# Peptides against a protein of PDB entry 3HUF: the designs that were tried, part 152

Target 1, 320 residues: chain A of PDB entry 3HUF
Amino acid sequence: MWIIEAEGDILKGKSRILFPGTYIVGRNVSDDSSHIQVISKSISKRHARFTILTPSEKDYFTGGPCEFEVKDLDTKFGTKVNEKVVGQNGDSYKEKDLKIQLGKCPFTINAYWRSMCIQFDNPEMLSQWASNLNLLGIPTGLRDSDATTHFVMNRQAGSSITVGTMYAFLKKTVIIDDSYLQYLSTVKESVIEDASLMPDALECFKNIIKNNDQFPSSPEDCINSLEGFSCAMLNTSSESHHLLELLGLRISTFMSLGDIDKELISKTDFVVLNNAVYDSEKISFPEGIFCLTIEQLWKIIIERNSRELISKEIERLKYA

## One batch from the design tools (peptide; made by RFdiffusion4, then SolubleMPNN)

Design b2_p21_5_s2 (from b2_p21_5, 10 letters changed)
Fold by OpenDDE base, seed 3:
Structure b2_p21_5_s2 (fold): chain B 320 residues (1-320), chain A 21 residues (1-21)
Amino acid sequence: as target 1 above (320 residues)
Amino acid sequence: SEKEKEEAEKKAEENEKEADK
């Protein structure tokens, strides 16, 4: 989201969130959803127009800002952004930090981008929330992204957490739920005058983790917990691969269970499968190798003695 | 500094007289 602050109390000492939309900026406007009052004698009654675009799909992957357009409203002294005069037709900016000078005002408006990118595990939830979140200037998507700051967990009581949720946790993404999204959608009007009213996701996250026994106390309890072990994985998802890497596993990939030869078995401690393959192929598993699902692996990983538990299961099946 | 603020404010007042012309 874009946040603006200003020097010399020209914004009345307030920080303001700018959502996607158009704002008239000037001395003689009243603060509302489409106007920003700036208190300086050197600023025109209507000085500039700020237009913030909705996030692009690319912004979800890059964590880039919503495009920020600045247009001078034919003022005597013009408008500058980052010491450059704004062109007559307006200019567009994708920089995360904008120093906006209105006319000869000695004080600048500082606009900065607070990155927030929300990943969804479920396409139905994305479809439900994406429009509202985009109107807050929040990029949304289904795929993993290095720019992802938040991950939406579905609150289906009694279901095992998904691989996406496990991975989001281990990569230290803030896990949120529908209750946080609902709260986030309600603050749009209240944050016009006070950007600090934007809800912190960390409290929601702490509550989710505390109330769900499927999570360890911290990602650090699981990261590299299986260092020194080797696994083979069916090449199914990038998220599952990255999850196993974060556990410190050496990973070999295969395309089918038929590709699991004696050489692979000799170099591999266990095979990780998805639920569908595990359930369908459990009768045809290669002899002498421990096969488990990611969810079964996760149940072991969250235990304090995970290394000992894995070792016992490997021994049990190698010598059976 | 407070002095730099006061000088900036005085310059702003001089610029106002030019902006209304």
Scores: peptide ipSAE 0.034, ipTM 0.682, DockQ to the pose 0.048
Fold by OpenDDE base, seed 4:
Formats: sequence, C-alpha cells, structure tokens
Structure b2_p21_5_s2 (fold): chain B 320 residues (1-320), chain A 21 residues (1-21)
Amino acid sequence: as target 1 above (320 residues)
Amino acid sequence: SEKEKEEAEKKAEENEKEADK
C-alpha cells in the first residue's frame, strides 16, 4: 500500500494510507476519501491530483507498487517528484519512494510503498476477496511468488492443511485467515487519518498457529529437520519440491511410478506422492520402498522426534 | 490499465466539479 508522510507538519503530523483512487491535494480541501489537505501558505488551494491505480498482475510477482500518477493543477510554481518537474499532462511513477514537492513549499510529502502481497490457497477465496483487496492497493494471486508477504489459509473444518499452507509456513510467510481480511476491509475509512491503524497480521498469525495442532511452534523446528535423508518425488508441483527442499531433503524426481527402478530405490529413503496418486496407485507401489503423501510426511515432521519416526518407517518397509 | 486510468480521470473530473460547487 502507498503511505504518505510529510516534513514540517504539512500533513498535521499524520501518516495516511492512499488506496487506489483519485485525490485532490491542496491547502483548501478537507481530508476525506478523495482529498488530501496540505497545510502550507506556499501551496495552492487545489495544487495537485494524485491517482493511484489498482495493482497489476505483474505487481503480484514483483511486489512493485501500484502506479502513482501525479498531475499539477496549473499552479504558479508547479509540482516536482524526485526533484523532477511534473509534465504538463502529468507523470506516472513506479518507484517505491517518491519525494513530492508542491510548489515552493520547503517541506516534501514522502510517499513510500509498504509491500503487502497476498497469496490465496484456492481460487474460490481469491474470487471472493481479490476485488476488495485490489481496491486497497493489495496485489493478490494463487501462485507462489517471492513477493508474497501473506498467505490466506483455506479453513475447511476437519481437513488437513494444504501443501500451500505448509510451504507458506516454512518460508515464513504470514499466514492469515478470512477474519483478518474482513477486518482489513473495514479499516479503509479509519486509516485516512492514521496509517498506524492498519491491523497487525502477526497477531492473527500467532493465533492461527497457537490454536491449530497441525502447526509446529516455529518454522525453524522443521527447516532442515530431515537433513541427510533422500526422497524421490513425482514431478507434480514446484511448491511440493520447494517444501521438501526446506526440510533439507535430497530430492530425485521421476515422471511415473514405473521409473522407480532398483537404482533409484538404492539411493532413496522414501517416495513422496500427492494424495491423488497415492490413493489411485497404492496397488502399483514398488516393493521395498516407503511411499507416503506430503500430508503424511507433514504429520511426521511436526513431531519432535521426526527423524526417529522416519527412520523406523524406512526400516520397517525396507525389510517387509 | 487504460480503462482504470479513464475511470480515475472521470472520477477526478467529477470530484473537481463537486469541489467547485
């Protein structure tokens, strides 16, 4: 989201979130959803127009800012952004930091991008929330991205957490739920005056982890917990691969269960499968190898003695 | 998008007309 602050109390010592939309900026406007009052004798009554666009799909992958357009409203002394005079038709900016000078005001408005990028675990929740979150200047998507800051867990009652949720946890993404998104949607009016009123996602995350027995106490309890073990994985998802890498596993990939030969078995401690393949192919599993799902692996990983549990299962099935 | 720019510009023009009343 875009946040503005200013030097010399020209914004009354307040920070403000700028959501996607259009703002008239000037000395003689009242602060509301479309106006920013700036207190200086050197600033025109109506000085500039700020227009913030909704997030692009590219912004989801890059963590880049919503496009920030600045237009001078035919003022005597113009407007500058990053020491450059704004063009007659206005200029658009994708920099994360903007120093906005209104006329001859000695104090600048500082606009900075606070990255918030929300990944969803399922398309249904994305479809429900994306429009509202985009109107808050929050990029949203389904696919994993290095720019993701938050992950919306799908709460299906009585279901195991998804691979996406497991991976989001291990990569230290802030896991949130629908309650946080609902709260985030209500603060739009209150944060006009104070950007600090943004809800703390870390409190939501702590509550999710504390109240769900499917999570370990920290990601650090699981990261590299299986260092020294080797697995084979069906080449089904990049997210599953990255999850297994974060566990410290050496990973071999195969295209079909038929590719699991004696050589692969000799180098592999266990085979990791998705639920669909595990359930459909149970009868065709190679003899003498431990096959499990990612969800079954996760149930072992969250245990304090995960290495001992894995070792026992490997030994049991290698000699069966 | 170009359409979002047009909608933003239209809203700006509407807000300008309301502020001049």
Scores: peptide ipSAE 0.019, ipTM 0.430, DockQ to the pose 0.094
Fold by OpenDDE base, seed 2:
Structure b2_p21_5_s2 (fold): chain B 320 residues (1-320), chain A 21 residues (1-21)
Amino acid sequence: as target 1 above (320 residues)
Amino acid sequence: SEKEKEEAEKKAEENEKEADK
């Protein structure tokens, strides 16, 4: 989201969130959803127009700001952004920090980008929320991104957490739910004058972790917990691969269960399968190897004695 | 300095009173 602050109390000491939309900026406007009053005698009654665009698909992957357009409203002394005069037709900015000078005002408006990028675990929730979140200047998507700051967990009562949720947790993203999204949608009007009134996603996250026994106390409890073990996995998803890497596993990949030969078994402690393959092929598992799902592995990983539990299962099948 | 900023604001106020005429 864009936040503006100003020197010399020209914004009345307030930090304001700018959502996507158009704002008239000047001395003789009243603060509302489309106007920004600036208190200086050096500023025209109507001085500039700010236009913030909705996030692009590229912004979801880069964590870049919503495009910020500035137009001078034909003022005598013009408008500057980062010491450069704004052109007659207006200029667009993608920098994360903007120093906006209105006319000869000795105080600047400082605009800065606060990164927030929300990944969804399922397309149905994305379809429900994406439009509203984009109107808040929040990029949204389904695919993993290095720019992801928050991850939406789908609350299905009695369901195990998904691989996406497991991976998001280990990446130290803030896990949120639909209750947080609902709250975030209601605060739009209240945060116009005070950026500090943004809802705390960390409190939502802490409550999710505390109330769900499927989460360890911290990502650090799981990261590298299986260091020194080797697994083989079906080449299905990059997310599953990255999850197993974060556990400290050495990973071999295969394309089918038929590719699991004696050589692969000799260098592998266990095989990780997706649920569909595990359920269909459980009668045809290779002899002398431990096969499990990611969800079964996760249930072991969240235990304090995860290494001992894995070792016992490996030994049980090697000596049977 | 804060004083230089106040003086700059006074000068800009004088220049705007010439533009609203």
Scores: peptide ipSAE 0.039, ipTM 0.714, DockQ to the pose 0.061
Fold by OpenDDE base, seed 1:
Structure b2_p21_5_s2 (fold): chain B 320 residues (1-320), chain A 21 residues (1-21)
Amino acid sequence: as target 1 above (320 residues)
Amino acid sequence: SEKEKEEAEKKAEENEKEADK
């Protein structure tokens, strides 16, 4: 989201979130959803127009800012952004930091981009929330992205957490739920004058972890916990591969169970399968190798003695 | 410094009043 603050008292010492929309900036406007009052006698009554666009699909993958347009409102002394005079028709900016100078005012408005990108685990939840979140200047998507800061866990009562949720947790993405999304949707008006009123997702995240025994206390409990072990994985999802990498595993990939030869078995401690392949092919598993699902692996890695548990299962199958 | 900025604002205010004449 875009946040503005200013030097001196020209913004009354307030930090403000700018959502997608249009703002008239000047000395003689009242702060509301479409106006920003700036207190300086060197600033015109109506000085500039700020326009913040909704996030693009590209912004979800890059963590880039919503486009920030600045137009001078035909003022005598103009407007500058990053020491450059704004063009007569206005200019657009994609920089994460903007120093906005209104006329001859010696105090600048500092606009900075605070990255917030929300990944969803399923298309139904994305369809429900994307429009509202985009109107907050929050990029949204389904696919893994290095720009994601938050992950929406779908609460199915009594179900195991998904691979997406497991991976989001290990990536140190803030896991949130529908209650937090609902709360975000209500805050739009209250944060106009004080950006500090934006709800902290970390409280929601702490409550999710505390109330769900499928999570370890921290990602650090699981990261590199299986260092020195080797696995083979069916080439299915990037998230599954990255999850296993974060566990410190050496990974070999195969395309079918028929590709699991004696050479692969000799170099591999265990095979990781998806649920569908595990359930359909369990009768046809290669002899002398430990096969498990990602969900079964997750149940082991959340235990404090995960390395010992994995070693015992590997040994059990070498002598079977 | 904040003081130098306040002096610059006063100078800008004087220039604006001269420029509105």
Scores: peptide ipSAE 0.039, ipTM 0.718, DockQ to the pose 0.051

Design b2_p21_5_s4 (from b2_p21_5, 9 letters changed)
Fold by OpenDDE base, seed 4:
Structure b2_p21_5_s4 (fold): chain B 320 residues (1-320), chain A 21 residues (1-21)
Amino acid sequence: as target 1 above (320 residues)
Amino acid sequence: SEAEKKAKEEKAEKNEKEAEK
């Protein structure tokens, strides 16, 4: 989201979130959803127009800012952004930090981008929330992204957490739920006056972990917990591969269960499968190898003695 | 520094008198 603050008292010492939309900036406007009052006699009554665009799909992957347009409203002394005079038709900016000078005012408005990118676990929830979140200047998507800051878990009552949720947890993404998204939707008016009124996602995250026994106490309890073990995985999802890497596993990939030869078995401690393949192919599993789902693996990993549990299962099946 | 703040305030006051014209 875009946040503005200013040097001196020209913004009355307040920090403000700028959502996508158009703002008239000047001395003689009243602060509301479309106006920014700036207190300086050096500033015109109506000085500039700020226009913040909704996030692009690219912004979700890059964590880049919503496009910020600045137009001078034909003022005597103009407007500058990053020491450059704004052109007559206005200019557009994609920099994360903007120093905006209105006329001869010696104090600048500082606009900075606070990165917030929300990944969704399922397309249905994305479809429900994306429009509202985009109107808050929050990029949204389904795919994994290095720019992802928050992850919305799918809460189906009584279901195990998804691979996406497991991976989001291990990569230290802030896991949130629909309650946090509802709260974000309500604060839009209150944060006009004070950007500090943004809800703390870390409190929501702590509450999710505390109230769900499917999470370990910390990501650090699971990261590299299986160092020294080797697994084979069906080449299905990059997310599953990255999850297993974060566990410290050496990973071999195969295209079909028929590719699991004696050589692969000799180098592999266990085989990791998705639920659909595990359920459909259970009868065709190679003898003498431990096969499990990612969900079954997760249930072992969240235990404090995960290494001992896996070792016992490997031994049981190698000698059966 | 307080000196930089005062210099900015004096510059502001000077610019204010120019913007009222």
Scores: peptide ipSAE 0.049, ipTM 0.716, DockQ to the pose 0.044
Fold by OpenDDE base, seed 2:
Structure b2_p21_5_s4 (fold): chain B 320 residues (1-320), chain A 21 residues (1-21)
Amino acid sequence: as target 1 above (320 residues)
Amino acid sequence: SEAEKKAKEEKAEKNEKEAEK
């Protein structure tokens, strides 16, 4: 989201969030959803127009800012952004930091980008919330992104957490739910005058972890917990691969269960399968190795004695 | 410094008198 602050008291000492939309900036406007009052006699009654665009798909992957357009409203002394005069037709900016000078005002408006990118685990929830979140200047998507700051888990009562949720947790992404999204949707008007009134996602995250026994106390309890073990996995999901890497596993990939030969078994402690393959092919599992799902592995990983549990299962099947 | 603040205020007042013309 864009946040503006100003030097001196020209913004009344307040920080303000600029959501996607158009703002008239000047001395003789009243602060509202479309106007920014700036208190200086050096500033025209109506001085500039700011236009914040909605996030692009690229902004979701890069964590880049919503495009910031500035137009001077034919003022005597013009408008400058980063010491450059704004052109007659207006100029667009993608820099994360903007110093906006209105006419001869000795104080600048400082605009800065606060990154917030929300990944969804469920496409139906993305479809429900994406439009509203984009109108807050928040990029949204389904695919993993290095720019992702928040992850929306689907709360289905009695379901195991998904691989996406497991991976988001280990990546230290802030996990949120629908209750937080509802709250974000209601605060839009209250944050106009004070950017600090944005809801804290960390409280939602703490409540999710505390109330769900499928989460360990911290990601650090699981990261590299299986260092020294080796697994083989079906080449199906990049997120599954990255999850297993974060556990400290050495990973071999195969294309089918038929590719699991004696050589692979000799180098591998266990095989990780997706649920569909595990359920369909459980009768044809190779002898001398145990196969498990990511969800079964996760249930072991969240235990304090995860290494001992895995070692016992490996030994049990080598001597069976 | 308070002196830099006062110099910015004086410069603001001078620029204000030019913008009303």
Scores: peptide ipSAE 0.044, ipTM 0.698, DockQ to the pose 0.043
Fold by OpenDDE base, seed 3:
Structure b2_p21_5_s4 (fold): chain B 320 residues (1-320), chain A 21 residues (1-21)
Amino acid sequence: as target 1 above (320 residues)
Amino acid sequence: SEAEKKAKEEKAEKNEKEAEK
């Protein structure tokens, strides 16, 4: 989201979030959803127009800002952004930091981008929330992205957490739920006067982790916990691969269970499968191999003695 | 300094009032 602050109390000592939309900036406007009052005699009654665009799909993958357009409203002394005069037709900016000078005012408006990108675990939740979140200037998507800051966990009561949720946790993404999204949707008007009123997701995350026994106390409890072990994985999901890498596993990939030869068996401690393959193929598993699902692996890795548990299961099935 | 910024603002205000006359 875009946040503005200013020097010399020209914004009355307040920070403000700029959501997607159009703002008239000037001395003789009243602060509301479409106006920014700036208190200086060196600033025109109506000085500039700011236009914040909705996030693009590219912004979800890059964590880039919503496009920031600045237009001077035909003022005597113009408008500058990053020491450059704004062109007659206006200019658009994708920099994360903007120093905006209105006329001859010696104090600048400082705009900065606070990155927030929300990944969803399922398309139904994305379809429900994407429009509202985009109107807050928050990029949304389904795919993994290095720019993702938050992950929406699907709350199905009594279900195991998904691979997406497991991976989001291990990569230190803030896990949130529908209650947090609802809260975000209600604060839009309250943050006009004070950007600090934007809800902190960390409290929601702490409560999710505390109240769900499927999570360890921290990602650090699981990261590299299986260092030194080797697994084979069916090449079905990049997210599953990245999850196993974060556990410190050496990973071999295969295309079918039939590709598991004696050489692969000799170098592999266990085979990781998705639920569908595990359930369909359990009768045809190669002898002498420990096969498990990611969800079964997760139940082991959240235990304090995960390495001992894995070792015992490997021994049990290699000598069976 | 904050004092130099304020002095620049006061000078800008004088120049604007002189240009509206």
Scores: peptide ipSAE 0.038, ipTM 0.713, DockQ to the pose 0.052
Fold by OpenDDE base, seed 5:
Structure b2_p21_5_s4 (fold): chain B 320 residues (1-320), chain A 21 residues (1-21)
Amino acid sequence: as target 1 above (320 residues)
Amino acid sequence: SEAEKKAKEEKAEKNEKEAEK
């Protein structure tokens, strides 16, 4: 989201969030959802127009800002952004930091991009929330991204957490739920006067972790917890691979259970399967190898003695 | 710094007097 601040009390000492939309900026406007009052005798009654675009799909992967358009409203002394005069038709900016000078005002408006990118685990929840979140200037998507700051956990009562949720947790992404998204939808009015009234996602995250026994106390308890072990996995998802890497596993990939030969068995401690393959192929598992699902592995990993537990299971099946 | 604040205030007063012309 864009945040604006200014020097010399020209914004009344307040910071403001700018959502996607159009703002008239000037001395003789009243602060509302489409106007920004700037207090200086050096500023025109109606000085500039700011237009913030909704996020693009690219912005979800890059964590880049919503496009910021500035137009001078035909003022005597013009408008500058980053010491450059705004063109007659307006100019568009993708920089994360904008220094906006209105006319001869000695104080600048500073616009800063706060990155917030929300990943969804569930496509139905994405479909429900994406439009509203985009109108807040928040990029949204389903796929993993290095720019992801928040992850929406699906609140299905009594369901196991998904691989996406497990991976988001290990990546130290702030896990949130629909209650936080609902709260975000209410902030538009309050943050006009004070950007500090933005809801804290960390409280939501702490409550999720505290109230769900499927999470360890910290990501650090699980990261590299299986260092020195080797697994093979069916090449099904990048998230599953990255999850196993964060556990410190050496990973081999295969395309079918038929590719699990004596050589692969000799260098592999266990095989990780998705639920569909595990349930369909239980009868066809190679002898002398431990096969489990990611969800079964996760149940071992969240235990304090995970290394001992997995070692015992490997030994039990090598000698069975 | 307080000195930078004072220099900006003096520049503000100068620019205000120029904008009233």
Scores: peptide ipSAE 0.049, ipTM 0.717, DockQ to the pose 0.040

